# Peptides against a protein of PDB entry 8YR4: the designs that were tried, part 73

Target 1, 309 residues: chain A of PDB entry 8YR4
Amino acid sequence: PRGSPALQLVVLICLGLMGLERALNVLVPIFYRNIVNLLTEKAPWNSLAWTVTSYVFLKFLQGGGTGSTGFVSNLRTFLWIRVQQFTSRRVELLIFSHLHELSLRWHLGRRTGEVLRIADRGTSSVTGLLSYLVFNVIPTLADIIIGIIYFSMFFNAWFGLIVFLCMSLYLTLTIVVTEWRTKFRRAMNTQENATRARAVDSLLNFETVKYYNAESYEVERYREAIIKYQGLEWKSSASLVLLNQTQNLVIGLGLLAGSLLCAYFVTEQKLQVGDYVLFGTYIIQLYMPLNWFGTYYRMIQTNFIDMEN

## One batch from the design tools (peptide; aimed at target 1 M299)

Design b2_p27_7_s2 (made by RFdiffusion4, then SolubleMPNN; from b2_p27_7, 17 letters changed)
Fold by OpenDDE base, seed 3:
Parts: sequence; structure tokens; C-alpha cells
Structure b2_p27_7_s2 (fold): chain B 309 residues (1-309), chain A 27 residues (1-27)
Amino acid sequence: as target 1 above (309 residues)
Amino acid sequence: DFLKLLQELIENDIKQSQELLNQLLES
């Protein structure tokens, strides 16, 4: 935000809090590992109690992963309200100024209510896109990269490779299947609008329908439209289940491969029991924000399409 | 409203996943 040093400071604090969230995403599994190792070694109560208290405090700050209600994420969201309001207002004023620069012929060809609705959609699309990119997409990609680096440096390079292949395959399949699903969703929405339009037209022409005793014909026509809609709705819903199952399978295979490899290295005394728990906890922690990645990707695409219109 | 509802759904699903994870880890 150019022109307000206070808002620039708030943005810097929010970026610092995002960095802290990334650090917490690494530290929480490490502290959990340490608890498991201390329990396995039958360590003294004082060391265990301190590590558990520290873990619970870090978990309170984290809230449980990207997009969760942790203290740091809540504080970031609270501070970001003023930045979002400034950005929204700036976009609204830019759109409004641009609308006033357009020719009288353009305004005479459109209803004022449609112009305002386009302006509101444009503003919400831009602000929504920025929010999704900054708070969901970038942090998730950063956590994946940090995870690959961490496992490659502190474990064996094979763990980093498993995480890399698993996450790359997950993201690729999520994008491809989401793009495929978008076709079914667009067809569903078009048929929904057509079904609604038929119902509205039939109700607006109620007197004519009564005059011709055509109620049975209009009901049957509406039934056929509903059946067509439900056929497209089923395809959309079934494609979502297929996406979720494909995602679950990829994560399950990655978790299986990495867990077996970790268990093997624990039996060879190259890793500790806590390292097995760390790997499982970290993979599940990476999965939680990724589960919504397909929804975020679709929202980003919709917002781009709405900005181009 | 839809974004808020979606955020609430995400938060609830994350919370349920964490509760399930915590149950698995306590077990």
C-alpha cells in the first residue's frame, strides 16, 4: 500500500507472522518427536513436562496448520482487515473512475444496476484472488518446499524424494481433475439457470397456462429440465468424490512408502521412534491445506474469468 | 457470505481432522 506507512508496517507484520507460521509448522512436529523419544527413554518427569508444555504452547500458536484458527493466524487475519479494506476501496475507486471515463454510448446500452453489479463482482474477484494467493496458495507451496528441504537435510534424501514425488503428483492430479470437473460444473450451472428461467417464465405466464389448461405440460417440461439438471449434478458430485479419492490415494501411497522406509531405518537404528511419528505427523499436516487446494484453484480460475468479463 | 461459510467449513474440517489425529496419537 503506497501512501500509508502504517499500512506498510501492518503488511510487514503480517508477512512476519506468516514466516512465524512456517517456523511453527516445522517446530510442532519436532517437539512432538521429542516427546515420543523422551517417553521411550523413560526420561525424568521435569524434562518431559517442560517439553509437553512447550509443545502445547507452540500448538496453540499454530492452531493446527495452514488455514486453521491458531493464535498467530487469528492475529494475522485481524491485522489484515485494514489492509483488505484499503485494497477494496482502492479497487472500487479505480473501477468507478474507469466507468466514468467510458463513453455515453456504453452507459446508454447498459442498465445502471448491471454496471454496479459488474463493479461489485470485479472488486470482490480482485480482493478474493489476492487473499487466496497470499494466505492459502503461497503458504501451502512454501510449507511443501520447507518440508522437502527439512526431510532431505535431517533425514535421508529418499524421504525428500518421496515427499517431492507425492506432492508433485498430488498437485498435478488436483489441477488436471479440477479442470476436468470445471466443465461439468459449468454445464450444471447453465442447466440450473435454464431450469430456473423455465420455472419463472411459466409462473409469469400463469394466466396463459391456465387459459390453455397447459399445467400438466408445463409440469412435465419442468420435470424434464430437473432430470437433465440432476444428471449434470450427479456428474459434478461424482467427479468431486473421484478427486477426493484420488487425493487420498496419492497421500496414502506417500505415507505408506515413507512410513515403511522410516520404520526400516528405525529398525536399523539410523532413526529414532520419534522420527517415525514426526514423518507421519508432518505428512498429515501438509495434507490438511492441500485438501482444499482444488477449491482454491477453482476459485482463482473463477475470479480470473470474472475479471476478464 | 459464501466465502465465510466456506472458511467455517474449512475450519471445522481442519478441527475434525486434528481431533482425529490427536485421538490416533493418544492412542
Scores: peptide ipSAE 0.012, ipTM 0.299, DockQ to the pose 0.019
OpenDDE base, seeds 1, 2, 4, 5: peptide ipSAE 0.008, 0.000, 0.000, 0.007; ipTM 0.290, 0.299, 0.280, 0.318; seed 5 fails the geometry check

Design b2_p27_7_s3 (made by RFdiffusion4, then SolubleMPNN; from b2_p27_7, 17 letters changed)
Fold by OpenDDE base, seed 2:
Structure b2_p27_7_s3 (fold): chain B 309 residues (1-309), chain A 27 residues (1-27)
Amino acid sequence: as target 1 above (309 residues)
Amino acid sequence: EFEKLLKELIEEVIEEQRRLLEELLSS
């Protein structure tokens, strides 16, 4: 935001808080590892109590792994409200000015309420996309890279490779399957609009329908349109389940491979029991934001498809 | 439930943005 040094400072603070979240995402699993190791070694209560207290404090700052409930994330979200409002207003004004530059014929061919709905969806989509990219996508990619580096340096290069392959495959399949799903979503939305248009036309022509006793015919046409819509809705929903299941399988395979390898190295006394717990905890922490990616990318695509119609 | 809640929250945010746009258009 060029016009307000205060908003620029808020953005810098938010970026600093994002960096702190990345540090917490590494530290929390490390402290949890240390607790497990201290418990295994039957360490003195004073050392254990200090480590547990420190872990709980760090976990309070981090939150429950979704990031949304942690103190640092909440503080970031709170500070970002003003930046989001500024960005939203700027996008709204840009869309609105562009709408006023469009030809009178374009406005006469569309209902004013439809144009506004497109503008609103456009604004929401752009602001949502930006917020999502900044707060979920970029941080998750950073956490993946940090994870690969951490596991490669402190465990073995094989762990870094497993995380790299798992996350690369997960991201690639998420994109490819989501692009494939866009076809079903477009077809569904087109049929929904057609079904709604038929219902509106039938209701607007209610007197004519009654005059010809065509009520049964209009009901049957509406039923056929609903059945056709439901067939497309089913394909859209089933394709989503397929995406989620594919993602779950990729993460499951990565977790299995890494956990087995970690367990093997623990049996060889190259790693401690706490290192097994660290690996599992860190992979689950990476998965949670990525699962949100599939949901939000779908929302953005829906909003963009709804603007094209 | 969570997808529904998220959809409802998104619809609320869209409706709030819509209301702000209607207020901007009425001013």
Scores: peptide ipSAE 0.015, ipTM 0.378, DockQ to the pose 0.024
OpenDDE base, seeds 1, 3, 4, 5: peptide ipSAE 0.007, 0.014, 0.000, 0.008; ipTM 0.423, 0.437, 0.254, 0.432

Design b2_p27_7_s4 (made by RFdiffusion4, then SolubleMPNN; from b2_p27_7, 17 letters changed)
Fold by OpenDDE base, seed 5:
Structure b2_p27_7_s4 (fold): chain B 309 residues (1-309), chain A 27 residues (1-27)
Amino acid sequence: as target 1 above (309 residues)
Amino acid sequence: SFNELLEKLIQDVIETQRALLDALLAS
């Protein structure tokens, strides 16, 4: 934000809180590991109680594992409200100024209320995209990198390699399948608009349809358009299920490979039982924000294509 | 699913932006 040093300070504080969330995403699984190890070793109650209390406090700061419901995330979201309002107002004023620079002929051909509704949706879109990029995409990529480094340094190079291969394959397949799905969705939306236009045209010309007793013909034509739409809708929905299942399979294979390797190292007394729990917990924490990545990648790609035209 | 709802929201946003852009480019 240019022109407000107070808002710049708030942005810096929010970035610092995002760094703290990344540290908590590593520390919470570590403390949970330590609890499992202390329980397995039948450690003294005082050591166990202190570790559990510390874990619960860190979990309160982090939230439910998604980082969205913790105290740090709530504080970040609260501080970001003013930055979001400043950004929204700036985008809204730019759109409004641009609308006033457009030709009178453009304004006379459109309902002012529809133009304003489109402008409001556009502003909400840009602000939503920016918030998603800053608070979900960049942090998730950072958590993956931190995870690879952590597992490579504190477990074995094999664990870092499994996480790297799993996440690289997940991201690549998510992009490729999302690009493939975009074709089906565009075809579906085009057919939906065409089906709706036919229904509106038939209803606007209802007197002519009544005069020729063509009601049954218009209903059959509308049925054919619906069947064609539903065929495209099925392809779109089936492609979404395929994306979700492909993502689930990649995470499942990564979890299987890593869990078997952890179990083997626990049997060889190179790792403790808590290290098995840590790996599983951390992979599940990475999966939750990544599930949205494909949907948002398409949003980013479309917005960039639309800005280049 | 929450993914479907978000995908629908994102699509509505994309379609609205495209309609805005097409409206701005057709002027």
Scores: peptide ipSAE 0.021, ipTM 0.486, DockQ to the pose 0.026
OpenDDE base, seeds 1, 2, 3, 4: peptide ipSAE 0.016, 0.017, 0.022, 0.021; ipTM 0.364, 0.354, 0.483, 0.480; seeds 1, 3 fail the geometry check

Design b2_p27_8 (made by RFdiffusion4)
Pose (drawn by RFdiffusion4):
Structure b2_p27_8 (pose): chain A 309 residues (1-309), chain P 27 residues (1-27)
Amino acid sequence: as target 1 above (309 residues)
Amino acid sequence: SAFSALLAAASAAASAFEAATSAADAA
């Protein structure tokens, strides 16, 4: 924010809260390991109670689920509401002030609905791009790297390889399948618009009664168009199911390999009992934000082209 | 069994989110 000083402080607080969320993401599974290790060695009730309370408090600060739930990141959403309002107003006012100074030929040439749709989509694009990228993409790519470092240095050497290969395969397959699916989605959207146009045309022209008893003909053409649309929709949604399945298979293979290796190492007195639940929890924690990357890829591309317009 | 239930729930949430973002784009 160029103008106001009160908002730059809020931006800095939001970035600090993002860092704190990354620290909590690292910290909570460690406390879960500590609790399990203390539990297996018959520890007194005092230290166990205090450690349990601390773990619960950390789980409360971190998202109880999917990271979009914690007290942190919600304070962030609140402050970002206050900040993103300023950018939205500024961009809308700049567009509106520019559209009122163009010459007459320009206005006589283009329609109004198209020009206004471009402007609205542009403002929404800038806002969404800032939000998606800064608060949902980079934090996840930072979490993957932090996890790789933690497992490769403080846990063992092989688990770094396991996490690296799993996440690399996950990202590559997600992008590869997403481009194909986008092609299918566009193909389906065009026909959906054509079907709506046919229905609107048949409704507007109540001449069907005049030039024939052609109600049946209008109904038949509508049915044919609906069937064509349904075929394209089935193709698109089946592609979506395939994407979900391949992502699930990749994470499942990574979890299986890591769990087997951790169990074997625990039986050989190399690792403690808590390391098993540490690995499991951390793998699930990494998986949860990764569930929405094909959507992010699609939205980032669409918003980039819109902002360019 | 619990892990399979978690994958099913995650797939359902991802599909719902994709539908919602597509609907917002269309709007």

Design b2_p27_8_s1 (made by RFdiffusion4, then SolubleMPNN; from b2_p27_8, 18 letters changed)
Fold by OpenDDE base, seed 5:
Order: sequence, then structure tokens, then C-alpha cells
Structure b2_p27_8_s1 (fold): chain B 309 residues (1-309), chain A 27 residues (1-27)
Amino acid sequence: as target 1 above (309 residues)
Amino acid sequence: SSLQELFEKANEEALRHEAEVEAEEAA
């Protein structure tokens, strides 16, 4: 934000809080591992109590595995409200100024509601895209990279490789299946609009339909349009289930491979029981933001199309 | 997941409501 040093400071604080969230995402599983190891070793109560208290405090700062519910994330979101409002208002005023510079013929050829809706869509798309890139995409990619580095340094290169292959395959399949699914969604929306247009036209012309006793014919045409719509809706919904199942399968295979390898190293006394729990907890923690990545990619793609119009 | 479906459904309902407003403004 140019012109407000206070908002620039808030942005820097929010970036610092995002860095703290990344540190918490590594520390919380480590402290949970340490609790399990101390319990397994039957360690003194004082050591266990301090480790549990520290874990609960870190977990309060992080939140329920989705960083979105933690104290740090809530504080970041609260501070960001003013930055978002400043950005939104600036974009809205730029769009509004640009609309007033457009030719009178452009305004006379469009309804005032359509012009305002284009302005609102444009503002929402820009602000949504910025918020999405900064708070969801970049942090998720950072957490994956941090995870690969952590597992490669503190476990074995094999764990880092499993996480890398699992996340790379997950992201690639999510993009490919989402692009494939977008075609079915567009076809569904087009058929829905055509089905609604037929219903509206039939209802607006109800006197003519009644005069010709064509009610049964219009109902049958509407039924055929609904059947075509439902056939496309089923393809859209089935493609979503396929995406979710593909994502679940990739994470399941990664969890299986890593858990078996971890269990083997525990039997060989190279790792402790807590390290097995750490791996499972960390993979599930990475899965939570990634589950939204398909929606994320689609939202970014839609917002780009809405900005080009 | 059900949350992704709910968010997709809410975005579909929002896009649908925008397309309804577009169709009502086009009529």
C-alpha cells in the first residue's frame, strides 16, 4: 500500500506472522513426537509436564491443523482486514474512474446494473486473487518445501523423496483433473442457462401456450432439458468425486510408503515410536491445505477470465 | 472433501445467482 506507512507496517507484521505459522507447522509435530517418546521411555513427570504444556501452547498458536483456526492466523486475518479494505477501495475507484472515461456509447449500450456488476466482479476478482495467492498458495508451497527439507535433514533422504514425489504427483493430478473437470462444469452451466431461458420464455408466453393448449408439449420440452442438464450435472459431480478419490489415493499411498518405511526403521532401532507418529501427523497436516488446491486453481483461473472481460 | 464441495457449491450458487441476476437483467 503506497501512501500509508501504518498499512505498510501492518503488511510487514502479517508477513512476520506468516513466517511464525511456518515455524509452528514444524515445531508442533516435533513436540508431539517428544511427548510420545517420553511416554514410551517412562520419563520423569516434570519433563513430561513441561513438554505437554509447551505442546498445548504451540498448538493454541497454530490451531487445529488448519492454520486458519490458530491464534496467529486469527491475528493475521484481523490485521489484514484494513489492508484488504484499502486495496478493494483503491481497485473499485480505479475501475469506476475508468468506466467514466469510457465512451457514452459503451454506457448507453449496457444496463447500469450490468456495468456495476462488471465493476464489482472486477474488484472481487482482483482482491480475491491477491488474497488467495498471498495467504493460501504461497504458504502451502512453502510448507511443502519446508517439509521436504525437514524430512531430508532429520530423518533420511528417502522420507524427503517420498514427500516430494507424493506432493508433486498430488499437485500435477489436481491440476490435470481440475482442468478436465472445468469443461464439464462449463457445459453444465451453459445447459442450465438454456434450461432456465426455456422455462422463463414459456412462463412469459403462458397466454400463447394456453391458447394453443401446448402446456403438455412445453412440460415435455422442459423435462428433456432437465434430463440433459442432470446428465451434465452427474458428470460434474462424478468428476469431483474422482478428483477427491485421486487425491485421497495419492496421500494414502504416500502415507503407506512412509509409514512402512518408518515402522521398519523403528524395528531396526534407527527411529523411535514418536517418529512414526510425527510422520503420520505431518503428512495429514500437509493434506489439509492441499485438499483445497483444486478449488484454488479453479478460482484463480476464473478470476483471470473475469479480469480479461 | 465435503468442505471443498460446500465451497464449490457456494461458489456455484454465487455464480448461479450472478447468472440469474444476469438473465433477469437481460430480460
Scores: peptide ipSAE 0.020, ipTM 0.502, DockQ to the pose 0.080
OpenDDE base, seeds 1, 2, 3, 4: peptide ipSAE 0.010, 0.012, 0.018, 0.000; ipTM 0.399, 0.451, 0.507, 0.346; seed 4 fails the geometry check

Design b2_p27_8_s2 (made by RFdiffusion4, then SolubleMPNN; from b2_p27_8, 20 letters changed)
Fold by OpenDDE base, seed 2:
Parts: C-alpha cells; sequence; structure tokens
Structure b2_p27_8_s2 (fold): chain B 309 residues (1-309), chain A 27 residues (1-27)
C-alpha cells in the first residue's frame, strides 16, 4: 500500500509473523521430543514441568494442526484486516470510476448478471452446508464422548473430567461468541446491501451524472459508503479472530492441565511414556473436528442471515 | 479461514472471470 507508511509497517510485521509461524512448526516437534526423552530418562519434575509448560506455550502460539487458530496466526489475521480493507476500497473505487466511463448499455447488461449470481450463491450454500453439518457435528460429538469414556476407564477419572470440561467450555464459548458476533454480521450485511444499492442507483443515473460532470462527487459518496461498510466489516472480522483466539486458549489450558497431570503420573510410575504421547495426540485429534465445527456453525449462521435478507 | 479464503479466492476468480467476460464483450 503506497499511500500509508503505517500500513507498510503492518505488512512488514505480518511478514515477520509468517516467518515466526514457520519457526514454530519446527520448534513445537523438537520440544515434544524433549518431553518424551525427559519422561524416558525419569528426569526431575522441575525440569519436566518447565519443558511441558514451554511446549504448551509454543503450541498455543502455533495453534492446532491447521495453524490458522494459533495466537501468531490470529494476530497476523487481525493486523491484515486493515491492509485488506485499504486494498479492497482502492479496487472498488477504481472499478466504480471506470464504470462511470462506460456506456449505459454496458451498465444495463451487468445488473442482470449480478442478480443471477446472488440467487445461485444463496441456494447452493444452504443445502451443502446442512449436509456437511450433520455429517461432521454428530461424529465430532461421538468422538468427544468416546474420548471421555476412554480416558475415564483406562487412565483416571481426572483425565475424563479435564477432557469433559475442556470440550464443554469450548462448545459453550463457541456458541456464545458466535451468537454475539451475529449482530455485527447482520449490521455489516445491511450496510453492504445499502452500499451496493447506492452504486447501482448511481450507475442507473449514469446519463444524469455525465450531464452534470458529477463523477467525482458520486465516487466520493461511494467512498464514504465503503468506509462505513469497512468499519462494520472490521468489527465482524475482529470478532472472528477473537472467537478463534478464545478457542485456542481453551484448548491450550486443557492441554496444559492434562499434560502436566499425565507427566506427573508418569513420574509416579502410574502411567507409561506412551500414555503421555497418546493423551497429547488424542486431544489434538479432538480439536481438529471441533475447529471445523466452529467454522461450519459460523457458516450456518451466515446462511441463515443471508436467507433473512 | 481456509474456507473464507476459498470463498474470497472464488469471489476474486469470479470477479476476474467477470472482468474477463466483460472485457471480451467490450472487445
Amino acid sequence: as target 1 above (309 residues)
Amino acid sequence: SELEELFKKANEEFLKHEEEEEARLAA
């Protein structure tokens, strides 16, 4: 973005964060290996607990298997919102300005294409999403229940309780924060429709705009409408980052509590080193479908809001 | 995230295809 040194700095920070994500992808497996080695060597609890805490902190920064839910990725996504908005606004204003240079016949032809496209996006999204939800939500809930039963029977009731509390809190916060963000999304969609309606009205009145040489005035009004839209879009996108970070924090706390407890029981010779590996792997496996669930629940609510309009 | 990027990319490809079709119809 050539026009703002602040946005250029944000781009450089985002590139630095992308480099940090790649470093974390190497460091996390190394620290995990070190935990397994320390458990095998029966190392002192203080060294083991510090290494486990450091691993969980690095895993919190990295996020789950997708990487997109990690603190560093969420921070990158959050900072990038303003850069994306600046770029989008510039492209939209260039297109709108160019449209006012084209013929009335071109404007009339384009409107028919936009209406057809809105109709096709609405219908195909609802049916595909409902089927995907049923096939992913039910298995994910089943996997959680199976996991709670497994850890309660084969490890200790405390592990089953940690998994239960972690997954219940994750699901509850996902629902509550998603319902909260729905207000911002509805406001965004309403302002998007109003901004589009203004653009269409200006394009339909093309002859009048040309007669008065008012192209610069209509472009400025459209810019103001885009700025108002982008203020709401930022709230919607920032609320999404907050949801992802809240989910990452809950999984991080569950992983910390369970990993420390498992490591303690291995030091007391009640569990084997393999049981520690199993617990960590299983929690990560439960997290991946839940992350998809959070994305799909967001998409359902999107489609419901888009059907109400 | 990937699906929002996929939707964004699909929207960018669709906008690009529409700009290409509009450029092809204007030529």
Scores: peptide ipSAE 0.009, ipTM 0.327, DockQ to the pose 0.031
OpenDDE base, seeds 1, 3, 4, 5: peptide ipSAE 0.000, 0.006, 0.006, 0.007; ipTM 0.304, 0.421, 0.255, 0.351; seed 1 fails the geometry check

Design b2_p27_8_s3 (made by RFdiffusion4, then SolubleMPNN; from b2_p27_8, 22 letters changed)
Fold by OpenDDE base, seed 1:
Structure b2_p27_8_s3 (fold): chain B 309 residues (1-309), chain A 27 residues (1-27)
Amino acid sequence: as target 1 above (309 residues)
Amino acid sequence: SELEKLFEKANEEALRREEEEERRERE
């Protein structure tokens, strides 16, 4: 934000909090590992109680592993509201000023309400995209890279490779299946608009429909349009289930491969029991923000489709 | 996801508001 040193400070604080979230994403699994190891070794209660208390505190700061519900994330989101509002207002004013600079002919060719709607949709989409990129995409990619480095250095290169392959496959399939789903959603929306237009036209022309006793014919056409819509809606919904299941399978396979390898190394006394729990916890923790990635990527695509129409 | 349903619902509500505004501008 140019021009407000207060908002620049808030941005720097938010970036600092994002860095803290990355540190918490590594520390929470480590402390959970340490608890399991201390329990296995039957360590003194004082050491165990301190480690458990520290873990619970770190888990409170991190939240549910989604990075969206923790104290640090909530504080970041709260502080960012003012920056988002400033950015939104600046974009809105730029669009509005640009619209006023446009020729009277452009304004006479479009209804003022339609122009404002396009401006509001454009502003919300751009602001949403920027917020999503900065707060979800970049942090998630950073967490994956940190995870690969951590597992490669502290476990074995094989664990880093499993995480790399799992996350790369997950991201690739998420993008590809989401782009594939966008076609079904476009077809659904087009059919919805066509069905609605027919219903409105039939209702506006009700006198003509009544004069020709065509009420039964119009109802049947509307039923056929609904059935066609529901067929497209089913494809859209089924494609979502397929995406979610594909994502779950990729994570499940990565978790299986890594958990088996970890269990093997524990049996060889190269790793401790807590390291098995760390791996499982860390993979599940990486999965949660990635699951949101697919949803937000779809939202972005939808907003672009809705701007193209 | 519940968030996807919330966003679909928010988009449907935004679309409905826009359609109600367009309808009011046509009346």
Scores: peptide ipSAE 0.016, ipTM 0.433, DockQ to the pose 0.056
OpenDDE base, seeds 2, 3, 4, 5: peptide ipSAE 0.000, 0.006, 0.000, 0.013; ipTM 0.250, 0.401, 0.247, 0.449

Design b2_p27_8_s4 (made by RFdiffusion4, then SolubleMPNN; from b2_p27_8, 22 letters changed)
Fold by OpenDDE base, seed 5:
Formats: sequence, structure tokens, C-alpha cells
Structure b2_p27_8_s4 (fold): chain B 309 residues (1-309), chain A 27 residues (1-27)
Amino acid sequence: as target 1 above (309 residues)
Amino acid sequence: SELEKLFQEANKKSLEFEKREEERERE
């Protein structure tokens, strides 16, 4: 953000917190492995207690429970609110200024409500997109790269290859299916806009509608528009479920292949039982941000489509 | 929410219109 050194500092702190989160994503599985190994070896209580305490502290910083965001992520999100608000307001003012520069004819077209909606969507879109790219996409890609490097160096090249293939296939399918879904979403948004415009026009012309007792006719036209919208919404939602299921299948296959390979190496005494737990835990940790990636990529696409209209 | 506000405003205007029509029918 140009002109606010305080907000620039907040951005730098948020980037630092993102780096810390990446480190935690590696450390937490390692400490969990160490606990399992220490338990298996019947290690002295002092070493076990210290490792467990350290793990719980790191896990508190990371989060990763179902619905629990870690302390570091919460702190980052909290600090970013001001940056997001600054960016949002700047985009809103730019859109609003541009709308006022547009010809009187455009304002006379009764599209003021549609314009305000486009402006609000456009602003939320750009700001949400930027925040999403910076805080979800980039970190997730970083975690994947770190994961590939980690497994390739500390386990075997085969584990790195499985993670690479799984994540590459996941990303490719996510992009391809999401581009396919964009068509359904564009159609849905266009029909939503048309339905809203019809409702607004009916409401603005309520005097004429009342004068002709045409209320029932306008309600029926609105119902037909809603039914048409819902048919497009269903296609959009069904395509989303298909995306999520495809993603889940890819991760499941990667987890299966890697878990079987890890179990085999444990039976050959090349890896410890803790290493099996580490692999499974780490893959699941990679999946969680990626699952959100599908959700936020949808938000991004909504937002881009809402800016194009 | 915005559609509900627009609906509330339109209902308010509709009620004001009905009142004006009732006033005009009384004149």
C-alpha cells in the first residue's frame, strides 16, 4: 500500500508469519514422528514429556484441527484486515469515480442498482482475489515444493515423486475443471443479474403494476426467472461437487500409494513406524490448504466474472 | 439483503401510493 508505512510494515509482518506457518507445517509432523518413535522405544519420561510439550505448543501455533485455525494464521488474518480494507476502499473509489465519469445515458438506463452491485462485486472480487492469492495460493504452492524437497531428501526419491505426481495432477485437474465450471458460473451470474434487474424494474414500476392489477403476472415472471436461475445454480453446484470429489480421489490415490510404499519400507526395517505416521500426516496437511484452494479459486472466478460483466 | 431493502422501500412506496389513491378516491 503506497502512502501508509504502517500498512507496509503489517504486510511484511504477515509475510513473515506466512514463512513461520510453512516452517510449522514441516516441524509438526517431525515432532509427531519423534513422539511415536520415543513411545515405541520406551524412552525415558523426561525426553518424552519434553517432546510432547513441544509438539503441543507447535500444534497450537499451526492449528489444523477441523475448524481450528492456528494462532499464527489467526494473527496473520487479523493483521491483514486493515490492508484488505485499504485496498477495498481504494478499488471502490476508483470504480465509483469511473461510474461518475460515465455518460448520463448510462445512469438513465436504470442500471444504478446493477452498477452498485457490479462495483461491490468488483471491489470484493479484486480484494478477495489478491488476499487469496497471497495468503492461500502462494503458501500452498510453497508447502507443496517444501514437501517434495523434504520427502525427496529425508525418505526416498519415490516419496518425492508420489507427492510431485499427486500434487501436479491435483493442480492440473483443479485448473481444468475450474475453467470448465467458469462457463456455468458465467451463465448463472448473467441469469442472476437478469432476474435481479427484472425484480428491480417491477418494483420501480409498481404504480403501473398496481394500476393494471398485474401483480400476479409479475410474480409468475419472477418465479420463472428464479427457476431458470436455479437450474443454472444446480449445474454450478454439481460441477463443484465433481471438482471436490475429483480432488479427493487424487489425494486418496496419492495417500494410498505413498502409505503402501512407506509400510513396505517399514517392514524392511528401512523406515520406522513414526515415518509412516509422518507421511500420512504431512499429506493430509498438504490437502487441507488445497481443499480450500478449490473453494477460493471459485471465489476468484466469481470475482473475475463479476468484474467482466 | 439489498433486494430485501429494495422490497421494503418498494413496499413503503406502494403503501404510500395506496394511501394517495385512497386519499384521491375520497376527494
Scores: peptide ipSAE 0.005, ipTM 0.287, DockQ to the pose 0.015
OpenDDE base, seeds 1, 2, 3, 4: peptide ipSAE 0.000, 0.000, 0.000, 0.000; ipTM 0.277, 0.200, 0.269, 0.314; seed 3 fails the geometry check

## One batch from the design tools (peptide; aimed at target 1 R185 N244 R298 M299)

Design b2_p28_1 (made by RFdiffusion4)
Pose (drawn by RFdiffusion4):
Structure b2_p28_1 (pose): chain A 309 residues (1-309), chain P 28 residues (1-28)
Amino acid sequence: as target 1 above (309 residues)
Amino acid sequence: DEVQSNPLSTVLTVFEYVSFFFILFYFL
């Protein structure tokens, strides 16, 4: 925010809260390991109670699920509401002030609905791009790196390889399948618009009664168009199911390899009982934000082209 | 807009909470 000082402080607080969320993401599974390790060794009730209370508090600060739930990141959403309102207003006002100064030939040439759709979509694009990228893409790519470092240095050497390969395969397959699916989606959307246009045309022209008893003909053409649309929709949704299945398979293979290696190492007195639940919890924690990357890829590309317009 | 969905995430979340309470009550 160029103008106001009160908002730069809010931006800095939001970035600090993002860092704190990354620290909590690292911290909570460690406390879960400590609780399990204390439980397995018959520890007195005092230290267990205090450690349990601390773990619960940390789980509360972190998202109880999917990271979009915690007290942190919600304070962030609140402050970002206040900040993103300013950018939205400024961009809308700049567009509106520019559209009123262009010459007449320009306005006589282009329609109004198209010009206004471009402007609205542009403002939404800038806002969405800022939100998606800064608060949802980079934090997750930072979480993957931090996890790789933690497992490779403080846990063992092989688990770094396991996490690295699993996440690399996940990202590569997600992008590869997403481009194909986008082609299918565009193909389906064009036909959906054509079907709607046919239905609107048949409704507007109540001449079907005049030039024939052609109600049946209008109904049949509508059915054919619906069938074509349904075929394209089935293709697109089947592609979506395939994407979900391949992502799930990759994570599952990573979890299986990590769990088997951790169990074997625990039986050989190299690792403690808590390290198993640490690995499991952390792998699930990494998986949860990764579930929405094909959508982020599609939205970033769309919003980039819209902002360019 | 369309958002990608996956039911497995809910199952894993429930499993994590169940595992925590099971381990706690087993050792207590």

Design b2_p28_1_s1 (made by RFdiffusion4, then SolubleMPNN; from b2_p28_1, 20 letters changed)
Fold by OpenDDE base, seed 4:
Structure b2_p28_1_s1 (fold): chain B 309 residues (1-309), chain A 28 residues (1-28)
Amino acid sequence: as target 1 above (309 residues)
Amino acid sequence: EEFDTNPLLDKLLKELEEKEKEILEKYL
């Protein structure tokens, strides 16, 4: 943010915390591996207790599962509130100044409530797009790259290749299937609005419907609109199940290939039992942000279209 | 809002915990 050194420092701290989250995503599985290895080796209690305490502390910083509830993530979100407010206000003022520069003909053709709705949509779309890019998409891609590097350096290069192929295929299929689904969702939403408009029109014209004894005709016409909506809803929902099943299959095949390879190297005494547990834990941690990737991609597309309008 | 979420994660976590337990029971 230009003009506030305090907010610039907060942005730098938030970027540092994002880097710390990426480091925690690597360290937590490593410490978990070390616990399993120390337990397997029947290591002395002092070494085990220190490693367990360190793991629990790192897990508190990272948070459970989705990373959304970790101490570092919560601290980042808290610090970012002021930056988000500054950015939102700046975008809102830029849109407002631009609206005042528009021609009188543009203003006479639009109601004040429509102009305000355009300003609010523009502000929310820009700020939402930036938030999804910075906090969801970029970190997810960074975690994948870090994962590939980690497995390529500390495991055999085959593990890095499996993760690369699995994540690349997952991302590609998620994008392609989400773009395909967007057509069904748009058709469903259009038919929902048309069905609602028909119900409202019929109820507003209640006196006319009663005068002509047309209640049965309006009910049948509404039933036909519902059946048409449900046919589009089924296509939307079935396409979601297909997306989820495709994603499940890709992750399942990646986990199978990597787990079999890891088990093989453990039998050859090239890896320890803890490395098998590490691989499974790390793949699941990489999958967690990817589970939301289809949702983020859709929200980014919607916000981008709302900025062009 | 329709979320494009996969319930696979909860299943994979349980399967990992079960496999970890089996591994620990074999070596402890």
Scores: peptide ipSAE 0.031, ipTM 0.550, DockQ to the pose 0.557
OpenDDE base, seeds 1, 2, 3, 5: peptide ipSAE 0.023, 0.011, 0.012, 0.020; ipTM 0.378, 0.303, 0.305, 0.335; seed 5 fails the geometry check

